Peptides against a protein of PDB entry 7PB4. Designs and how they scored, part 72

Target 1, 105 residues: chain A of PDB entry 7PB4
Amino acid sequence: KMLNIKEYKEKLLSTLGEFLEDHFPLPDRSVKKKKKNIQESSVNLITLHEMLEILINRLFDVPHDPYVKISDSFWPPYVELLLRNGIALRHPEDPTRIRLEAFHQ
Target 2, 218 residues: chain B of PDB entry 7PB4
Amino acid sequence: DALQMAVGYFEKGPIKASQNKDKTLEKHLKTVENVAWKNGLASEEIDILLNIALSGKFGNAVNTRILKCMIPATVISEDSVVKAVSWLCVGKCSGSTKVLFYRWLVAMFDFIDRKEQINLLYGFFFASLQDDALCPYVCHLLYLLTKKENVKPFRVRKLLDLQAKMGMQPHLQALLSLYKFFAPALISVSLPVRKKIYFKNSENLWKTALLAVKQRNR

## One batch from the design tools (peptide; aimed at target 1 N85, target 2 F124)

Design b2_p23_4_s1 (made by RFdiffusion4, then SolubleMPNN; from b2_p23_4, 9 letters changed)
Fold by OpenDDE base, seed 5:
Structure b2_p23_4_s1 (fold): chain B 105 residues (1-105), chain C 218 residues (1-218), chain A 23 residues (1-23)
Amino acid sequence: as target 1 above (105 residues)
Amino acid sequence: as target 2 above (218 residues)
Amino acid sequence: SEHEQTLRLMVEELVILEAELRK
């Protein structure tokens, strides 16, 4: 029974990865490196898959404080996507923190 | 009506701890079966009952009987199918129920109103090819779903590996032939030219019911 | 969108599965 659940989880994760790559890819960094010397801290944006992984892990690892702080690596359109679809919730007192919806409860 | 009461029973569950729970369940199940085979079920009824059959709310015997009578009057909602697939991921249904579901999905494929969301589940279905019990039916489903955009090098490799492991199965050959049609450059291996595509579920449990549905909708 | 609904469904199932694995 446990092995079956793990296998299904793995299959679902793989499917989700493909789905996200096909329909919710990060924007192409085609922004011309204008060599402006500004140390623009090249904030490496994470994929939506990575973002979801962080949120899921936090939900279960720290159930009493399941909120994740929105970092510069979080692409704003992804945050909006999760919020508008009821996948994530914003912290009521801190707009810089979001949690995954507790669908198991 | 009797059907609404039966559907309501399965949706809400047994209200009273009556000593005759099994008799009541059987009565409602027979009602659903009778209507489904005679007239088919409305899309809303299928939506409710299909989810119940896969949710694990009832025992395997009951779930199997419900799933066997998921016969549409006209159409099946794509949303109902997507929800049903989600229950497969939860793993509360038996292996036999999963097989039956894929058989049902293939049999009812033409009666699903839209297929855009189902096509997005292509990767999930493809991953299920590794299950020996599901493989023949999944190949048939993928044969129906596959578009040129789904034919990628990594999937070709997986199919060839599977063929190496399982041997030259007719259902795998059918799918590989379709892949070669869409992307001949990805499949260098000579495939035997089969004149007829054969899938194990070509004679499905719903053959007579489906003929009746088609006749009513003409 | 249809894609967004599918995403929600997939995430919901992942959460349920994770909960079952941690039981």
Scores: peptide ipSAE 0.678, ipTM 0.432, DockQ to the pose 0.265
OpenDDE base, seeds 1, 2, 3, 4: peptide ipSAE 0.668, 0.677, 0.677, 0.646; ipTM 0.428, 0.437, 0.438, 0.719

Design b2_p23_4_s2 (made by RFdiffusion4, then SolubleMPNN; from b2_p23_4, 9 letters changed)
Fold by OpenDDE base, seed 2:
Structure b2_p23_4_s2 (fold): chain B 105 residues (1-105), chain C 218 residues (1-218), chain A 23 residues (1-23)
Amino acid sequence: as target 1 above (105 residues)
Amino acid sequence: as target 2 above (218 residues)
Amino acid sequence: SEKEQLLRLMVEELVILEAELRQ
């Protein structure tokens, strides 16, 4: 039983990865619109896949405080995507923290 | 050949300069239809054309005709089906195209080379049960896909709630019976013992073509 | 959008599977 669930999860993660690459890619870094003065904060944006992994892990590793602090590596459009679709929730008192929806409950 | 030119036309799109865009489109569409119904299409041709039919690149009438002629010569690639489902999620196809796709997917299910990635889309298909137009065909698809690992308490609740709303539909009852087979403890309700599972005959549109495909692959 | 709905469904399934693996 557990082996089949694990295999199914791994396959789902792979399919999700491909789906995210196709439909929710990060903006190509190459469109350096040379608008001058905004510091190229060379912040390495994480993929939506990596963001979801962080959120899922936090939900299960720290169930009493399942919130993740939004870092500069979080692409704002991904945060808004997760929130508007009810995949993630903002912390009621701290808008800089988000949690994954507890779909298993 | 004529088929490669037709597929290339759909893939690359109409070259701007042709005054008779509609006549050219119809010519290429008829070429694809004729080859598909006579011989079937190669897996690569299905990959290209199925993606086009669901991408919203062409109008609904064209997409419907393309999708109706997605008849394999031998096999359909699982990757093509996964990509197609991805396009269903982008919302660029009509409701009628979605219904036709699920009918096609059920009809062509045995010709798909692998089922591993399609099984991962189980949750997506299950959510489509809420669409009244899709529900009969999605139940049939889920009946083909469902493994013990897919039978979860929350899905049982959703199916029972759907049955409460829609009544005891034959397709829903077939799926619930399968769920009860895999997880009898999750379904406390007595299901009527059906001697035969009845789905809407999704294959009706392709019955003759499917017989021909099965004969060629023997 | 329908792509966003699919994303939600895939994440929902992952969370459910993760919960089952941790039991």
Scores: peptide ipSAE 0.662, ipTM 0.505, DockQ to the pose 0.538
OpenDDE base, seeds 1, 3, 4, 5: peptide ipSAE 0.662, 0.660, 0.661, 0.661; ipTM 0.399, 0.507, 0.519, 0.508; seeds 3, 4, 5 fail the geometry check

Design b2_p23_4_s3 (made by RFdiffusion4, then SolubleMPNN; from b2_p23_4, 12 letters changed)
Fold by OpenDDE base, seed 3:
Structure b2_p23_4_s3 (fold): chain B 105 residues (1-105), chain C 218 residues (1-218), chain A 23 residues (1-23)
Amino acid sequence: as target 1 above (105 residues)
Amino acid sequence: as target 2 above (218 residues)
Amino acid sequence: GEKELLLRLMVEELVILTAELLK
């Protein structure tokens, strides 16, 4: 049973990854690179998949404080997407922190 | 058209090849300003430009000017506001830009098409009360957003603590009065019955523009 | 939209599965 759940989780993660790449890709890096002079802090944006992984891990690693600090690597439209769709919640006292919704609770 | 070219310039950023980058920037900025004040901007244009103003892509002066001309033709998309708030979390905009944004948000509140998602950001706005520069405007925004379900004991404590620190500010009293209305059991303190809720009429930089928008949409 | 709903459902399921694996 546990093996089946693990395999199913892995399959779901893979499917989610593909889904995110197809429907929620990062904006093309090519447009940002060419403008040297705007100190675009070349903050490497993480994928939505990576963001979700961080949030899921935090939810289970630190269940009493399941919040992740929003970094410059978090693409704001992804943060919006997660909040808008009830996938993530902001910390009630620290707006720079978000958590994944505890769907298992 | 000239507006589409201007919006496209801000979206794509300055093309390397123009020797007169600053002149081009100013030209496009003036184009946006002129259209915004005359006719207002479409919801899609506001979505793009508001995001740019808060992303830190341009300098504070440019961002301030863009934000000042975020005047709707008809409506502002709630999604644009949610996206804008997400940028505030990243902290790439100046304190002055944040203040201006909250002023804008209060001023444009009635022109936002929906409030459901904005209400989900209640906690974010509430946390911003700790910023002394933002506090008056955030109180006004929260006064517009607050529902009974938002009035929680911990928020009451935070507001009372802020009142103890800052004194009996009119904007804070207005919000506390609303909280007491929704949850009288949580606020034992006798609030002075202020007959008139006075939010500092932050002289709405958009007062004339908003009157024009309302006249066009009648 | 439909994509956003699907995203939510997938994440929800992933969270539930993760919780089950840790039990």
Scores: peptide ipSAE 0.656, ipTM 0.403, DockQ to the pose 0.318
OpenDDE base, seeds 1, 2, 4, 5: peptide ipSAE 0.654, 0.654, 0.654, 0.655; ipTM 0.484, 0.492, 0.491, 0.485; seed 4 fails the geometry check

Design b2_p23_4_s4 (made by RFdiffusion4, then SolubleMPNN; from b2_p23_4, 10 letters changed)
Fold by OpenDDE base, seed 2:
Structure b2_p23_4_s4 (fold): chain B 105 residues (1-105), chain C 218 residues (1-218), chain A 23 residues (1-23)
Amino acid sequence: as target 1 above (105 residues)
Amino acid sequence: as target 2 above (218 residues)
Amino acid sequence: SEKEQQLRLMVEELVILEAELRK
């Protein structure tokens, strides 16, 4: 049973990855023409997949404080996407922190 | 036609071999400007050019000029706006470009074909309230977008905190009044009864063009 | 949107699966 669940999880993660790449891609960074001098405050945005991974891990690794601090790497539209769809919740007192919804409880 | 060539130039970028890159760029930019102010641009042209203006492909001066001429012939695609907002998040555009974009977005709001996806970006726009340069225009945008579902306790707190920091700004008061309308229980503070909502006239840059667009679409 | 609903369902399923694996 556990082996089947693990395999299914891996398959689902793969499917989710493809789904996110197709439907929720980051803005194409390909326009990195290396013009030298503008301080590339190139906020290294993470993918929605990576964001979800962080949130899922935090939910299970630290169940008493499942909140993740929103960093500059979190693309705001992704944060709003998760919040709007009830996938994530904002901390009631700290708007800079979000948690994944505990769908298993 | 001249417009297609100009749009194609901005989309594909300058061909390496032209010694007079600046003259060519200026020629194409003037072509776009002339057509935009005279007739407006098609939704497809706006889609391409708006994306370019915010992508950081060109310099700030060029981006600013492109953005200023994002005048629709009829409608603006919501998808174009969503893509534009995505570029704002990447941070490749200047602060002045961001301000101009929000002014443009407010000015052109009625010409956007759909609002469903834009409404989903509510929280992103709300986060931009912390930027003092953006705040007046973002308040106006949020005033246009705000639904009851958007009025949450944490947003109320943030607005009140902003008011405490910057004072009772007319644009902030307008937004707070709307919040109080949707969720009176969340706003215990008495807001002055303003008969008129005052936002900075973001439309001033496009006033003549907008009148022309409205006349053509009647 | 349909896409957003599908995203929610996929995440929900992942969370449930993760919970089962950690039990």
Scores: peptide ipSAE 0.667, ipTM 0.404, DockQ to the pose 0.299
OpenDDE base, seeds 1, 3, 4, 5: peptide ipSAE 0.667, 0.667, 0.663, 0.664; ipTM 0.412, 0.395, 0.404, 0.396

Design b2_p23_5 (made by RFdiffusion4)
Pose (drawn by RFdiffusion4):
Structure b2_p23_5 (pose): chain A 91 residues (1-28, 43-105), chain B 212 residues (1-189, 196-218), chain P 23 residues (1-23)
Amino acid sequence: KMLNIKEYKEKLLSTLGEFLEDHFPLPDVNLITLHEMLEILINRLFDVPHDPYVKISDSFWPPYVELLLRNGIALRHPEDPTRIRLEAFHQ
Amino acid sequence: DALQMAVGYFEKGPIKASQNKDKTLEKHLKTVENVAWKNGLASEEIDILLNIALSGKFGNAVNTRILKCMIPATVISEDSVVKAVSWLCVGKCSGSTKVLFYRWLVAMFDFIDRKEQINLLYGFFFASLQDDALCPYVCHLLYLLTKKENVKPFRVRKLLDLQAKMGMQPHLQALLSLYKFFAPALISVKIYFKNSENLWKTALLAVKQRNR
Amino acid sequence: DLERLEAEVVVLEEISLRLKLAA
């Protein structure tokens, strides 16, 4: 059961990465890829379940943040505009 | 054959400026609906015309008439429905066309050969609940399509939030009651739906429904 | 470990679905 889930996770992650690179590229400060941004968000969601917010730095491309906001993937902090969290789809 | 000429004409897409082209388009569309309302269309023709209508090609009237004449002689391929969902996801489709398509999918539900691959698109179907123009028809569709496996906690939470936003709407209440039946531990709280008139009810389709 | 893995899979599935809609 474990190995099946692992195979599925790895396949989903690889195909998601390819899809991101194909459909959401950077334009050319130092910006990070959308993949790294999603990784940071996922990591913070499970590492700190009581504060899953991550600060928005200059490396976050505003179009990516807005993209994640429009599609219900990322959520804004009620008071602090510099923080965003990942939607807890697992619950 | 008389119908295949019209199918090929619609596959060629819209043509030049109209000198006599309006009459040609009308003749082809009349031929298609006559065949559809007399004895019905085959699966292949339907696979072609449904996806042509749900694409950006042709105006709204042509797509509306094509959707209103999408009556199967036998069955409907599920792959055509998958491609139709995909064309909906493209976004170059009219709102009224989307409403008509969801009405058609609800009306033609028992004439799709398989529904497992359609159920795999439950997430795409559920995401359309945000749109308050599609909400009743999407709820009617999900009432028919929902299995036990589809009742996930996230969807229950989002449906409860939507109920709180819109109020206890009939279609929302029916879908929530189905969710309660399938997963009572995730939440506490089929049949009549408004605007559920069968626009595609021909006599032969009626006999086939009774034979079903 | 299994519950954590299943939760991460669910998150990845939803992200993939929503980004396909965004594309």

Design b2_p23_5_s1 (made by RFdiffusion4, then SolubleMPNN; from b2_p23_5, 10 letters changed; failed a check: too like the target's own chain)
Amino acid sequence: KMLNIKKEKEVLEEIYLRLKLAA

Design b2_p23_5_s2 (made by RFdiffusion4, then SolubleMPNN; from b2_p23_5, 13 letters changed; failed a check: too like the target's own chain)
Amino acid sequence: KMLNIKEEKEVLEAIKERLLLAA

Design b2_p23_5_s3 (made by RFdiffusion4, then SolubleMPNN; from b2_p23_5, 11 letters changed; failed a check: too like the target's own chain)
Amino acid sequence: KMLNLKKEKEVLEEIFQRLQLAA

Design b2_p23_5_s4 (made by RFdiffusion4, then SolubleMPNN; from b2_p23_5, 12 letters changed; failed a check: too like the target's own chain)
Amino acid sequence: KMLNIKKEKEVLEEIYQRLLLAA

Design b2_p23_6 (made by RFdiffusion4)
Pose (drawn by RFdiffusion4):
Structure b2_p23_6 (pose): chain A 91 residues (1-28, 43-105), chain B 212 residues (1-189, 196-218), chain P 23 residues (1-23)
Amino acid sequence: KMLNIKEYKEKLLSTLGEFLEDHFPLPDVNLITLHEMLEILINRLFDVPHDPYVKISDSFWPPYVELLLRNGIALRHPEDPTRIRLEAFHQ
Amino acid sequence: DALQMAVGYFEKGPIKASQNKDKTLEKHLKTVENVAWKNGLASEEIDILLNIALSGKFGNAVNTRILKCMIPATVISEDSVVKAVSWLCVGKCSGSTKVLFYRWLVAMFDFIDRKEQINLLYGFFFASLQDDALCPYVCHLLYLLTKKENVKPFRVRKLLDLQAKMGMQPHLQALLSLYKFFAPALISVKIYFKNSENLWKTALLAVKQRNR
Amino acid sequence: SLEKEVVTLEEISLRLQMAAAAS
């Protein structure tokens, strides 16, 4: 069961990365890829389940933040505009 | 054959400025609907015309008439439905066309050969609940399509939030009752749906439905 | 924990495919 889930996770992650690079590229400060941004969000969602918010730095491309906001992937902090969290789809 | 000429004409897409082209388009569309309302269309022709109508090609009237004449002689391929969902995901489709398609998918539900690959698109179907123009028809579709495996906690939570936003709407209540039946531990709280008139009810389609 | 991460990845993948298609 575990190995099956692992194979599925790895396949999903690789295909997601390819899809991101194919359909959501950077334009050319130092910006990070959308993949790294999603990784930071996923990591913070499970590492700190009581505060899954991550600060928005200059490396976050505003179009990526807005993209994640429009599609119900990322959620804004009720008071702090510099923080965003990942939607807890698992619950 | 008389119908294949119209299928090929619609596959060629829209043509130049109209000198006599309006009459040609009308003749081809009349031929298709005559065949559809007499004895029905085959799976291949349907696979072609449904996806042509749900694409950005041709105006709204042509797509509306094509959708209103999408009556199967036998069955409907599910791959055509998958391509149709995909064309809906493209976004170059009219709202009224989307409503008509969801109505058609509800009406033609028992004429799709297989529904497992359609059920795999449950997420795409569920995401359309945000749109309040598609909400009743999407709820009617999900009432037919929902299995036990589809009742995920996230969807229950989002459906409860949508109920709180819109109120206890009939279609939302019916879908929520189905979700309660399938997963009572995730939440506490088929049949009549408004605007569920079968627009595509020909006599032969009626005999086939009774034979079903 | 692994299943929870998989569910999140699936939802992200689906929603970004919709966003790409709507573009």

Design b2_p23_6_s1 (made by RFdiffusion4, then SolubleMPNN; from b2_p23_6, 13 letters changed; failed a check: too like the target's own chain)
Amino acid sequence: LLKEELEILEEIYRRLLLAAQQQ

Design b2_p23_6_s2 (made by RFdiffusion4, then SolubleMPNN; from b2_p23_6, 12 letters changed)
Fold by OpenDDE base, seed 3:
Structure b2_p23_6_s2 (fold): chain B 105 residues (1-105), chain C 218 residues (1-218), chain A 23 residues (1-23)
Amino acid sequence: as target 1 above (105 residues)
Amino acid sequence: as target 2 above (218 residues)
Amino acid sequence: NIEKEKIILEEIKRRLELAALQQ
């Protein structure tokens, strides 16, 4: 039983990853290094998968304060996507913090 | 030069500056406007100023004036457009600024250097069809972007639902006609055969400026 | 915990599928 749940979870994560890559790909912000010294803060954007992983982990690790601070690595369209679809909630007092929705409550 | 000083002012300038109180702001804004309409702006200047106009750093009046003068000398970087769409999602700009941005994006579409990353934003643009103020301009943008791979059964359903809600709008019909062209099996509904696709604002705010850009780049 | 995580992932997937079906 436990092995089957783990294997199913791994399959679910894999199929979710593939789905996210197909439907919600990151823009390739690999600015071709044209030589001009514009300090483009090359903030590496994280995938939607990685963003969801952070939110899920925070919900389990700190259930009494399940909010994650929005970093510059959070692509704003993904944040909006999660908020708009009720997957994430914004903190009522701090607009820089979001949580995963507690679908199991 | 005067333009570099003006761009530098907007980049480094105060947050929430009021146009009526800042003679310096008005001077720099006029400098940008004058250069943009006469000669166009470099891609780097557009990158900086477009980001500022959508960030909510300045008031709506200033942002609107900046966005109206986002006229390229040659090309617009696709990266600038991707950054701009990101700012639309943050929601720090007004609804009128969003409308103006989509109008600008449609008007400037041919001057964008690449389309690969903009095509990845197809879903985000499609989601903006639900905004009644954006819908006409988003339909026009999607008409320019749509490929066969974008035509999915669910997007067809959403367009038909929008048509049921809003009526047979010319911009929705144009997009549905394109969808039917790519995937006729997904659209059982008979669409009126329109000989001409009609989108609102065929006379873009930038018509004269775009003619001048095309003449300079010949 | 694993079962709760499964339920969460399934619901996220469902909502994102619906969102992708809205885009």
Scores: peptide ipSAE 0.558, ipTM 0.455, DockQ to the pose 0.275
OpenDDE base, seeds 1, 2, 4, 5: peptide ipSAE 0.559, 0.572, 0.558, 0.546; ipTM 0.440, 0.460, 0.453, 0.421; seeds 1, 2 fail the geometry check

Design b2_p23_6_s3 (made by RFdiffusion4, then SolubleMPNN; from b2_p23_6, 10 letters changed)
Fold by OpenDDE base, seed 3:
Structure b2_p23_6_s3 (fold): chain B 105 residues (1-105), chain C 218 residues (1-218), chain A 23 residues (1-23)
Amino acid sequence: as target 1 above (105 residues)
Amino acid sequence: as target 2 above (218 residues)
Amino acid sequence: KLEEELEVLEEIYLRLKQAALAA
């Protein structure tokens, strides 16, 4: 039973990953080149998949404080996407922190 | 059941033939209150009663009591909130009722099933910032609703003007800090670095009820 | 714990699907 759940989870993660790549890809790096004066903050944007992994891990690893600080690696549209669709919640006292919604509660 | 009869009473109004209209009203109101605080109300019941509370069909005292017991069993329908906001715009309810509604909306925000339509009402909520009594609660609501697309230059100007008028209120600062987060170029004013954002009455009137709802839905 | 994680993933996936359809 446990093995079956693990396998299913892996399959779901794979399917989700493919879905995210198809529907919510990161913008092409080429768009960053034109505006010269914005300090090339070489901050590598993470994928939506990676962002979700961080949020999920935090929720389960630290359930009493499941909030993650929004870093420069978090693409703002992804943050908004998660917030808008009720997947994530903003911290009530710190707008720079978000958590995954606890759907199992 | 008793709850259905009570909700039906508020929806359809008092039957003409009842000699003791006030006693009947009180009976039904107590029924709603009892069920709401013990078990919560179904989304359909909240839909009906919330609209009644804001429509001006009953007096302020009754409306206040109804709003205070708008506790969900599970979820609140977004449509109910949209309808409620529409009633607020009509202005048939008292100022105190409006304040209570916004407090309720903030308190129950997480129990609303969807936010897409509510987000479309952003401009209406923002307009209510000019009401001194509503401002603290509207700021809190906007803090919960604000997306990058909502942060416009004209709204920044309005917030700054409001700050100039009302002073450096914690709730305004909280909202401005969020605006700065989304659009730093629009806010040139140095905001005090607050470690924590505090909204008025963060512990809301429904704290115990909401804890009970969360426990039942686990 | 694993079952809970699975439920969370399923819900995320569902919500993102809905978001993609609404875009």
Scores: peptide ipSAE 0.596, ipTM 0.483, DockQ to the pose 0.320
OpenDDE base, seeds 1, 2, 4, 5: peptide ipSAE 0.530, 0.528, 0.587, 0.543; ipTM 0.767, 0.772, 0.459, 0.757; seeds 2, 5 fail the geometry check

Design b2_p23_6_s4 (made by RFdiffusion4, then SolubleMPNN; from b2_p23_6, 9 letters changed)
Fold by OpenDDE base, seed 3:
Structure b2_p23_6_s4 (fold): chain B 105 residues (1-105), chain C 218 residues (1-218), chain A 23 residues (1-23)
Amino acid sequence: as target 1 above (105 residues)
Amino acid sequence: as target 2 above (218 residues)
Amino acid sequence: NLEKEKEILEEIFLRLQQAALEA
């Protein structure tokens, strides 16, 4: 029973990963807009998959404070996507922190 | 059942011929209150009663009591909220009822089934910031609703103007901090680093009821 | 714990699928 759940979880993660790459890809870094002075903020944006993983892990690792600080690596459209669709919630006292929604509570 | 009779009374209005109109009204109001606080109300019951409370059909005292007992058993329909906001636009309810509604909306926000239509009402809520009595609660609501797409230059200007008029209110600072988070380039002013965002405790009126709702839905 | 994580992933996936259809 546990083995089947693990295998299913792995399959689900893989399928979700593929889905996210297809439907919610990061913007191509390639639009080098030639404007000289934009400091190439070398901020490495994380994938939506990685963002979700962080949120899920935080929920399990620190259930009493399941909030994740929004870093510069968080692409704003992804944050909005998660908030808009009720996947994540903003911290009531800190707008820079979000948590995964507890769907089964 | 007694609740259906009570809801039906408020929906259809008082039958003209009843000599004891006030006693009947009080009886039905107490029935709604008792059920709402004990078990919560179904989404359909909230739809009917919320609309009545904001329509101006009854007096302010009755409307206030109805609105205070708009406690869901499970969920509140977004459509009910949209309808309620439409009544706020018509202006048939008292200022105190409007304040109570925004407090209710903030307190019950997590129990609303969907937010898509409510998010479309962002501009309406934002316009209500000009009302000094509503401003604290509207800021809290907007804090819950605001997306990057809502953070426009004209809204930033309005918030800054409001701050200039009203001073550095905690609720306004909270909203401005969120705006700065989404659009730092639009807010050149240094906001005080507040470790804690403070809103008025809108939920206090329903704190015990909300705990009960969460326990029932677990 | 694994079952809960599975349920969370399923719900996230469903919500994101719906979001993709509405985009």
Scores: peptide ipSAE 0.596, ipTM 0.623, DockQ to the pose 0.300
OpenDDE base, seeds 1, 2, 4, 5: peptide ipSAE 0.568, 0.583, 0.577, 0.587; ipTM 0.524, 0.591, 0.584, 0.458; seed 2 fails the geometry check

